# Peptides against a protein of PDB entry 6DSZ, part 67

Target 1, 361 residues: chain A of PDB entry 6DSZ
Amino acid sequence: NYVVTAQKPTAVNGCVTGHFTSAEDLNLLIAKNTRLEIYVVTAEGLRPVKEVGMYGKIAVMELFRPKGESKDLLFILTAKYNACILEYKQSGESIDIITRAHGNVQDRIGRPSETGIIGIIDPECRMIGLRLYDGLFKVIPLDRDNKELKAFNIRLEELHVIDVKFLYGCQAPTICFVYQDPQGRHVKTYEVSLREKEFNKGPWKQENVEAEASMVIAVPEPFGGAIIIGQESITYHNGDKYLAIAPPIIKQSTIVCHNRVDPNGSRYLLGDMEGRLFMLLLEKEEQMDGTVTLKDLRVELLGETSIAECLTYLDNGVVFVGSRLGDSQLVKLNVDSNEQGSYVVAMETFTNLGPIVDMCV

## One batch from the design tools (peptide; aimed at target 1 E348)

Design b2_p24_3_s3 (made by RFdiffusion4, then SolubleMPNN; from b2_p24_3, 7 letters changed)
Fold by OpenDDE base, seed 4:
Structure b2_p24_3_s3 (fold): chain B 361 residues (1-361), chain A 24 residues (1-24)
Amino acid sequence: as target 1 above (361 residues)
Amino acid sequence: SSSSIVSSDSSVPAPPPNVNIYAP
């Protein structure tokens, strides 16, 4: 009897940082296929707290903090459209993962999007948005007191959405997305009406962005707006200000992931398909009225890591590099470069044994 | 009490994800 001890999956397909175990704890959550690993980030490194088996491959994993919650909740969507909202609860040594909400969000009608599942949460926690199918945007209203979260679809005229995020600082929940049509790629915004269950015209749009524009980053206040990452360019737009850069260094390899470093959105990590790690910097200008505007965008090469599927800044210049293709890493960002011009030092490496085909036994 | 997430096209609440909690 070869007990094929189903090796635990080692390939990382998602990671998120937040305050899941408590308001004070900094957590790293790692998705490895069907497995969720929960760590506390400590001065001594990553302390494992819990591993959780999920029913199906984790496709979306996002932390969010509804109004009146002391700590973050976790939204998970599986590749089979099983959604849940999880809470961490500890009572002495007893650790429980509480399901606040669960359900299947699969539609009977719709073409699954070729670009996969996108799940996003409104920064004000008014709703979860899901791009599951072409031409549909699913909304899950977030109501704390509601025993039944009634998901609904809004028709999206733009059939080929590349990426979508909720914007910050919007009176109504507002999405910003890159889409492709026969004329090229474009950026558009929509307000989401929960009441009418429809899209309203958003604050801005930008037609004819870079042909390979692939990612939207929602920028928090004070800047607001969004960053659009392409193959050759990085653009910022907030309705009033448009700024584009085309640093030659990013043209060498496709940027595939990003993570916000600063809570105010002044810095972002970018990872490319070659394992290059960049810092995107938003240079601020303070106006006489105390408003902060974007002055410039700058990209700096930090160094090389494993090819990131996901990145998350932890604290004190430590970054988790979640890799699907290679070994995941904890890396330290230094202020000064080494002799090779790298600001990155590997602290820990987590061996990736490759994709375990979970033979469901 | 856990809330149900109900799709507009789904009348059947999905069972709670079997969260198999593995203690390290």
Scores: peptide ipSAE 0.040, ipTM 0.496, DockQ to the pose 0.047
OpenDDE base, seeds 1, 2, 3, 5: peptide ipSAE 0.031, 0.030, 0.020, 0.023; ipTM 0.491, 0.464, 0.436, 0.473

Design b2_p24_3_s4 (made by RFdiffusion4, then SolubleMPNN; from b2_p24_3, 10 letters changed)
Fold by OpenDDE base, seed 4:
Structure b2_p24_3_s4 (fold): chain B 361 residues (1-361), chain A 24 residues (1-24)
Amino acid sequence: as target 1 above (361 residues)
Amino acid sequence: SSSSIVSSEFSVPPAPPKVDIYAK
């Protein structure tokens, strides 16, 4: 019995940061196919805490903090549609990952979406939204006492959703999504009624966005609204304000991932298919009434990294670059550029051995 | 019986090189 010690997966397909192990600990969670790695971010670096094997490829991994929780919970959805909500528990030296809730969210009817699984959480933790199938939006209500994840589908008229997020600062859970129809790509919003299990008209829409608009970023208060990332343009919209930029530098390669740096949504990291790392800046204007409005958008090239599948800002200008195609990295963002004009310094590299291609020799 | 979809296998990855994440 050759126990083929299956080489541990090294390619990163997701990463998230938050307070999972405690309220005080800053964690980095890394998804490597079926494996979840949990780290504590320390002054000395990443400290490994636990590895968790999942019964399937991790497709969605999101931290969220329901009302009355002291620390974040972890939502995981696998490529086999197994959903769970996980809690970290430590009792002395004993570390356990507890399943608070679980369920299978697979539907018997529906076309799996070509753009893959999208999972999102309402910022107020009222629900999880899942785009699994064309023309369906699955809702998982978040209730503390629910050990079994109950879900329902809402019909989505827009069959070709590209990306979707929940918006911040909405009285009802509100989604914002990019979709494609024969006329092009558009942005639309819907309110989600848990009671009626239907969509209501959202606060705004924007028809005929950039043809290659691919990502939605929900912007927290005080700005609110969303950023739409395209191939050639970056657009902000909140229902009242629209602002678009078309910086030539982003045309060179498609932006494929993003991560919020500031809790107030003033800065975002953007990674492209060439491994370029950008900072998107939301310039604020403070009104006399104390309201904050977007003044402008700016994009700055920070430098080059491994091609990011995911990005997470940790702390003190340190960023984890999760790579599927190359080596993952810890990088430092500096205030001043080096002699080459880069603000990025590689601190650590995590070798990606790739898929073990069994070269059957 | 809460069927834990989670199997915890503890393998400590090698500690990454001490990177002073908080070095200014």
Scores: peptide ipSAE 0.013, ipTM 0.352, DockQ to the pose 0.710
OpenDDE base, seeds 1, 2, 3, 5: peptide ipSAE 0.008, 0.012, 0.005, 0.006; ipTM 0.368, 0.441, 0.382, 0.347; seed 5 fails the geometry check

Design b2_p24_4 (made by RFdiffusion4)
Pose (drawn by RFdiffusion4):
Structure b2_p24_4 (pose): chain A 361 residues (1-361), chain P 24 residues (1-24)
Amino acid sequence: as target 1 above (361 residues)
Amino acid sequence: SPSKPVIEDYPPPPPAQPKFPFYP
């Protein structure tokens, strides 16, 4: 027999922003399935540079540039457990994606968990963290000689884990995650020590959270902490400081995705399965001592995009809406809600044949 | 299968044409 592709996969599973082509090259990297698309934000709008194709299902796609690098290094993990670090290199008149490092990191003894694979990267590029199998948190230290991507497993007493994030602004690599056991689910803190290959007691106390907490947000350096998005209550956790708001405006649909807008983290974008687009706010309270603190949380609805699996703010009040169940599109957010109450205006839609349930000729 | 990923070349899609200027 023989199989060909009549149409490339159009559903968007992942999208990230960063400086990948050069420095201050606003790149939008869209993950379909086995395809990877790279764009440069130009005055025209989204203009592509290179659409590559991999022998794998892109499951983790994150960007970073470690200590003393020219441009961001891209990291990709295949669902069949193929890990690689890539670099856009336009040294010649052509374009080559050099593979700085690669290595298969499958464990012969783990069970894939509910909520699938999670790939997290250290705030200061100390390591790559993986959550492939239940009870096994995998660490991949980041240096130069680790070109044949080597790795080691730590053990995780917490068996059922929902979402994991690296915390900003800590003494060393620290992890914040939501896990489940009997008696509801909780949030616990750990420290990753890649010198002893162990877990150390985390920065702050284990808190009880909402029963349906589904997302953890890494809050940047000026504030520090973690934001946990459940079904009804949006909570902020940072050591002893704790804030939460529970608008009934949210319960109607589960919040699925989040995206950081400002570098400060004062504004965030949220998405519903009903197709909404929220703005999560961390309002500031600059005090007498020239320092900045955080006072409250406020969520107010911006309008509606399409159902988003990915979410990314690009530039000049524009957000790329990566849709898996429908057309992905480009959106302009305006201060003046011109028509009705939607601060959201569609600019461009991308044909997504969506989940093809049935068909005929 | 080799551990090194095979990266194939594909033509990129045409640039997007938004309804409004991207930089007003």

Design b2_p24_4_s1 (made by RFdiffusion4, then SolubleMPNN; from b2_p24_4, 9 letters changed)
Fold by OpenDDE base, seed 5:
Structure b2_p24_4_s1 (fold): chain B 361 residues (1-361), chain A 24 residues (1-24)
Amino acid sequence: as target 1 above (361 residues)
Amino acid sequence: PPSKPIITDLEPRPPVKPKYPFYP
């Protein structure tokens, strides 16, 4: 099926930042339905490098760097369950995007999850995890020599997974997920055994989280653990430490996207359904033994943007706001507020012409 | 059969120059 788009899509479905074109280049990758746009982030702005048409709507787009790769690889999953791993290759003026691996990960039997496709990559690049269907977790082992993406399913007892991430700093690949049952929403962890193709008991669980808990953020070391975002509360848990805040400002609108600012997981951008942009801060406490623990969580309102479908921090306080419903933006985060009390300044706005109904021809 | 290419080249958009520099 060729997707012939009469007009170039403008609505953003996803965005990611990393080092895709080279080890040194900072890239912004933007998914617009079937289109992938690749930019280099420069001091002067976004330089377009290449646009790529995909054979289907991009549902997952993640950068990852396997051990021994000099630059990031790109994982893409389409809405029709076509998976690929892409590599950027430049030879002089010739720019090629090569398929390192591909496969179709569709199951013949399964109920597609109502919350859509979730794709996650283990931080140590041991596997890709996919929540495509209720009661199943699909695993794609990452093997460098395998040109064919092969997957297997592990049964989840938890039928209604809301969100899932791989945790950092785990000896085995470990997922953390929010799920719903008749008693409410809960958080659970599982270790994923590639060898046995099963779940083992994870390091921790938290029953009866906030009823509207909707997102999991995996926190890098030194903190580790996860942040659970709800409608009214933000909770941190790492197995040993639990901390929850209920800042009144987040109750006004649902948080719908997030992005990590600092590599150590000390700050995150949060976007809500009204286009409000927040900073979530993890305050550290250094122990006498040199261990770092979470002292507190804080949320600060930065300002307003277009309603974000996705956020990505670029560099130097510049953020790309990918919008599906409105115009996408480049915004600058400032240390000082403007006269209106906003820390956000729009640098550039990208007109969204609305949803293109792709005619599948 | 050779796996159909998953990707096709599209025409790049012009450079985006923000109103403000990324770096001071």
Scores: peptide ipSAE 0.016, ipTM 0.404, DockQ to the pose 0.739
OpenDDE base, seeds 1, 2, 3, 4: peptide ipSAE 0.014, 0.015, 0.011, 0.012; ipTM 0.406, 0.393, 0.419, 0.411; seed 3 fails the geometry check

Design b2_p24_4_s2 (made by RFdiffusion4, then SolubleMPNN; from b2_p24_4, 11 letters changed)
Fold by OpenDDE base, seed 3:
Structure b2_p24_4_s2 (fold): chain B 361 residues (1-361), chain A 24 residues (1-24)
Amino acid sequence: as target 1 above (361 residues)
Amino acid sequence: PSSKPKITDLEPRPPVKPSLPFYP
């Protein structure tokens, strides 16, 4: 009886970087359909630590660190709406992935959103937000003692949310989202009241953004606010400052993923549908009062990679390019361009054998 | 001429130990 070892999935559909195995370890976590791979980032490369099978396709994978945790916890939501919070625990040579909390967050009533599942975590770890269904925003309060992930819905008047993030530096958890109505695409903010289980008016809105505005990036302090990425434009807004650029280079192909490079939000990697890798730069202006404001936005082409489904900056200019359509890569960002004008050098390539279609026999 | 800051003029993240090798 040849146990045909089922071929492991190779197509990447998510990746995150953080401190999951310990406070000191830098980890790369890779989602490959139902499989989670955990690596330690070392001076010798990626060291595999653990593989975890999930009870469904991973739809959301986010690291977060609640106040008083020494290392990051992992939130996972599957395409079947199974949610869990995972902790890495090592005891000598024994490695365990502990489920801190779990729950099913499926609603019996609701239209699944056409733009798929969105899951976000408040930067202060007060809640998880989920856009699963049109006209609903699901909230999972983060409580340390709760082993059951309980959620509630808040009605969202905006039926067609394109993307949503929690903002940084807000007294109350505040979402920023792009939505579409008959008049076009717009950006709005809401404060989320955990107590009242409702939305309050957020700090700002921007009506009539670019028609193809597709992504929201929450910018950490000192800048705060959000970046809105379209097909033709990139805009920044924080309530007080608005700035837009329309670099011709981004019009050629749609930007589909992003990742923050600097903790202060000064740089972001952008990947497009042609496998072009860009750097978005936030140029700072220091005010006389010591406040930092956005002076300008700049986009630079770094080079070409596999078509990224997800990007994550590791360290020392090394980036993991998670690809669904092509081979995943570790790439090095260089200070100086090569003879072809590229700042990107492939370090390692991970062969993609294609999506494992689970033929339900 | 305002020297456009190079992409590298931003301080890199401090290396997390053990940092990925600078492949030579």
Scores: peptide ipSAE 0.085, ipTM 0.729, DockQ to the pose 0.036
OpenDDE base, seeds 1, 2, 4, 5: peptide ipSAE 0.007, 0.056, 0.017, 0.036; ipTM 0.384, 0.734, 0.500, 0.677; seeds 2, 5 fail the geometry check

Design b2_p24_4_s3 (made by RFdiffusion4, then SolubleMPNN; from b2_p24_4, 10 letters changed)
Fold by OpenDDE base, seed 4:
Structure b2_p24_4_s3 (fold): chain B 361 residues (1-361), chain A 24 residues (1-24)
Amino acid sequence: as target 1 above (361 residues)
Amino acid sequence: ESSKPIITDLPPRPPVKPSLPFYP
């Protein structure tokens, strides 16, 4: 019996920051295939708290805080369509990860989307949205008392969804998505009716965005709306305001991940396929009535890192760069550049030993 | 003019020193 000590996965395929262990703790959660690593972010560094084995590759990992919860809950969806909501519970020295709810959300029919699994959570925690299959949007209503995650599908006319997010500040849960049709790529919004289990017309749409528009970022209030990231352009839209920039520097490599730095959505980290790290800045204009509007968008090159699969801003200019293809890193963002003009300094590097080929022996 | 990245000094939360996670 060769107990092949299965090498632990080292490739990072997801990361998230929030308050999972307590209301006060800042956590870094890292998904490495079937493994979830939980850290506390401290002044001294990353303190490991718990490692959790999942029954499948983690495909979605999102923190969310329903009303009345003191700390964040963790939504996980596996590549086998097992969904769970996890809670961290500590009782003295005993650490337990409690499954608050679970379910399998696989459909018997449907074409798995080529762009993979997308999972999103409504900012008001009314529902989870899943794009698993072409032409379907799956909704998991969030109910505190429900231990069984039940889902329903809404038919989506747009068969080729590229990316989707829930918008902020919407009376009803509202999705914003980039989709492709024969005429190009477009942005559309839908309101999601839980009652009727259908889409209603959303607040806005933008036809004929950049042909390579690939990512949607939902922007919190006071700005609201969304950022659409393409190969050549970055566009903001909120229904009333449209602003696009085409900084030449982003054209060199495809932006593949993003993370919000400021809670108000004033800054975002962007990572590209070359490992370049950017800051996207939303410049605000405060109107005389106290309304905040977007004045301008700016992109700044910070430096280079490992090729990010995911980025998460921790604190004090420290960023976790989760890499699938290379070594993951903790990096420090500095106000002043080094001699090479970089604002990024590697603090720690986590060796990626490559894909664990599950040798099914 | 080299646009200095607006890394606004977020109020210094204590510097997260990378401590190598001692994997047990």
Scores: peptide ipSAE 0.030, ipTM 0.592, DockQ to the pose 0.062
OpenDDE base, seeds 1, 2, 3, 5: peptide ipSAE 0.030, 0.025, 0.021, 0.027; ipTM 0.445, 0.449, 0.485, 0.398

Design b2_p24_4_s4 (made by RFdiffusion4, then SolubleMPNN; from b2_p24_4, 11 letters changed)
Fold by OpenDDE base, seed 3:
Structure b2_p24_4_s4 (fold): chain B 361 residues (1-361), chain A 24 residues (1-24)
Amino acid sequence: as target 1 above (361 residues)
Amino acid sequence: ASSKPKITDLEPRPPVKPSLPFYP
């Protein structure tokens, strides 16, 4: 009996860094189709801790820390709309992944969005937001005692949402999204009322952004607001400050992923469809009142990697490049460039054997 | 003073012990 050891998926479709195993451990979590891999980031490299099989392709994977939790919890949504909140629990040598909450968030009525599933978590952990269907925003309230993930829908007038995030520093949970209408692409904000289960007017909007605006990055305090990434431009807006740059270097290939380097949102990694790795920098200006405002945006090319599906900064200049099309990598960002002008050095490569097509036989 | 973050001055995240090796 040849136990055909089912070949494990190698193509990465998501990655996140946080404190999942303990408050002190830095973890790298990697989504490979239906498989979740959990690593501890150590001074010797990535130490594998556990693998978890999921009941479907992982579509959303986000770490979050509710008030009074010592470590991060993991939200997962599958492509079949199964949602769960996972907790890591160690008891001596026994390692368990506990399902804190679960639910199916599929609607019987709705057009699945052509831009796929988007899942976001409020920075204050008040709710999870889901864009699954055109013209609907699904909300999952985050309550500690609820083992069943119950969701409700809020109607969006904007039928074609491109990307959406929760903003930081908002009294009420506030979403910022890029949407398309017959006039072009626009940015809008809404406050989400959990009580009334409706949208209220958000703090700001920006009509007629770049036609190919594809990504929203929520910026932490002290800057607040959002970055909008297009094909030709990168814009910042927080309601009071607007700033746009159009660096020629980003026109060559579409930026497809990002990751925040600094907790204060001063730097972001950007990856494009050619495997170019960029740093986006937010230059600070300190005002006389002690407020910090955005002075300028800058983009610099760091080097080349595998084509990133996802990026995550670990620590000490080490970045995990999760690739679907190529080999995933651990790369080091250096202070000084090499002879070729690259700041990127590959430390480790993880061979991608291609997507396991789940032939449901 | 406008601290222009150097791209290369990667502020370490809160030190996770053990820190990733500084591979020299």
Scores: peptide ipSAE 0.112, ipTM 0.741, DockQ to the pose 0.047
OpenDDE base, seeds 1, 2, 4, 5: peptide ipSAE 0.026, 0.104, 0.018, 0.024; ipTM 0.410, 0.693, 0.501, 0.680; seed 4 fails the geometry check

Design b2_p24_5 (made by RFdiffusion4)
Pose (drawn by RFdiffusion4):
Structure b2_p24_5 (pose): chain A 361 residues (1-361), chain P 24 residues (1-24)
Amino acid sequence: as target 1 above (361 residues)
Amino acid sequence: SSNIYDDSETLIPKGVGFETAAAL
């Protein structure tokens, strides 16, 4: 027999922003399935540079540039457990994606978990963290000689884990995650020590959270902490400091995705399965000692995009809406809600044949 | 393609995208 592609996969599973082509090259990297698309934000709008194609299903896609690098290094993990670090190199008149490092990191003894694979990267590029199998948190230290991507497993007493994030602004690599056991689910803190290959007691106390907490947000350096998005209550956790708001405006649909807007983290974008688009706020309270603190949380609806699996603010009040169940699109957010109450205006839609349930000729 | 940098009043200022990408 023989199989050809009559149409490339159009559903968007992942999208990230960063400086990948050069420095201050606002790149939008869109993950379909086996395809990877790279764009440069120009005055025209989204203009592509190179659409590559891999022999795997892209499951983790993150950007970073470690200590003393020219441009961001891209990291990709295949669902069949193929890890690689890439670098856009336009040294010549052509374009080559050099593979700085690669290595298969499948464990012969783990069970894939509910909520699938999670790939997290250290705030200061100390390591790559993986959550492939239940009870096994895999660490991949980041240096130069680790070109044949080597790895080691730590053990995780917490068996059922929902979402994991690396915390900003800590003495060393620290992890914040939501896990489930009997008696509801909780949030616990750990420290990753890649010198002893163990877990150390985390920065702060284990808190009880909402029963349906589904997302953890890594809050940047000026504030520090973690934001946990459940079904009905949005909570902020940072050591002893703790804030939460529970608008009934949210419970109608589960919040699925989040994106950081400002580098400060004062504004965030949220998405519903009903197709909404929220703005999560961390309002500031600059005090007498020239320091900045955080006072409250406020969520107010911006309008509605399409159902988003990915979410990314690009530039000049524009957000790329990566839709898996429908057309992905481009959106302009305006201060003046011109028509009705929607601060959201569609600019460009991308044909997504969506989940093809049935068909005929 | 649609123009990102037109004359319309946006909710988020220009250049925030570069700062956010650099904070990654």

Design b2_p24_5_s1 (made by RFdiffusion4, then SolubleMPNN; from b2_p24_5, 14 letters changed)
Fold by OpenDDE base, seed 3:
Structure b2_p24_5_s1 (fold): chain B 361 residues (1-361), chain A 24 residues (1-24)
Amino acid sequence: as target 1 above (361 residues)
Amino acid sequence: MPNLFDDTKTLFPRGLGLKLAASR
């Protein structure tokens, strides 16, 4: 009996950091196709805690903390539209991953969007938003007592959404999205009414952004608003303030992933298709009334890593670089550059054996 | 050199004191 030890997937297609195992633990969660790996971040490195097999390729993986939860819950959506909310539970030495809620969110009618599945969570945990199909925004209300994830669709007039996020600091759940029409790419906001199951007019819009605007970053308070990343430019907008930069260094390769470093949204890691790692900095200006406004945006090249599919800041300048095309890495960010001018030092490398082709035998 | 970080304490948010030893 050759136990064909099924080679475990090594290519990373998602990663998140949060407090999933406990309120005190810092976790790294890594999606490798159908596999979820859970680590505790320790002073000594990554300690493996649990591995979970999923019934499909993980397409969305997000941590969120509903009001009154002591630790984060995990939302997963698979490429086959199976949604679940997972909880980590430990009872002595027994480790269980509990399904708090589940559902299939596939529609019978709809064109799957060319830019793939987007899943987002409202920062106040009121809802999950899904862009699965052109011209539809799916909403999953978050209710603690509901074991069945029920969703409804809201029609989007904007058929070609590029990216979407929920904004911070909004009285109602508010999405910000980049979309394309025959006139170019634009940014728009909508409030999402759970009660009426419709969109209301959002706080702001920006028509005619960069033609290759590809990502939205929701910025926490005190700044609020969003960052729009393109091929040539990075733009901040919050309804009251607009600021754009066009640093020549970002034109060389497309930025493909980002991760927030500071809880207040003052710094973000950016990764491009060449494996360059950048820091985006939001310079603050404190007004006489105590309000904080954006003074400027700056981009700094930190160094080179494996080509990131996803980035997540851990702690103490350590970043996990999740790679699909190359080896994943733990890297250290340093204050001082090395002799080559790099602020990045590889700490650990995780060999990528390539995509496990599901050989349907 | 861009002073990316004015304060070494603010350099690394979360402050869990994770001294990931650089693998020697």
Scores: peptide ipSAE 0.023, ipTM 0.649, DockQ to the pose 0.128
OpenDDE base, seeds 1, 2, 4, 5: peptide ipSAE 0.010, 0.008, 0.021, 0.009; ipTM 0.349, 0.381, 0.552, 0.472; seed 4 fails the geometry check

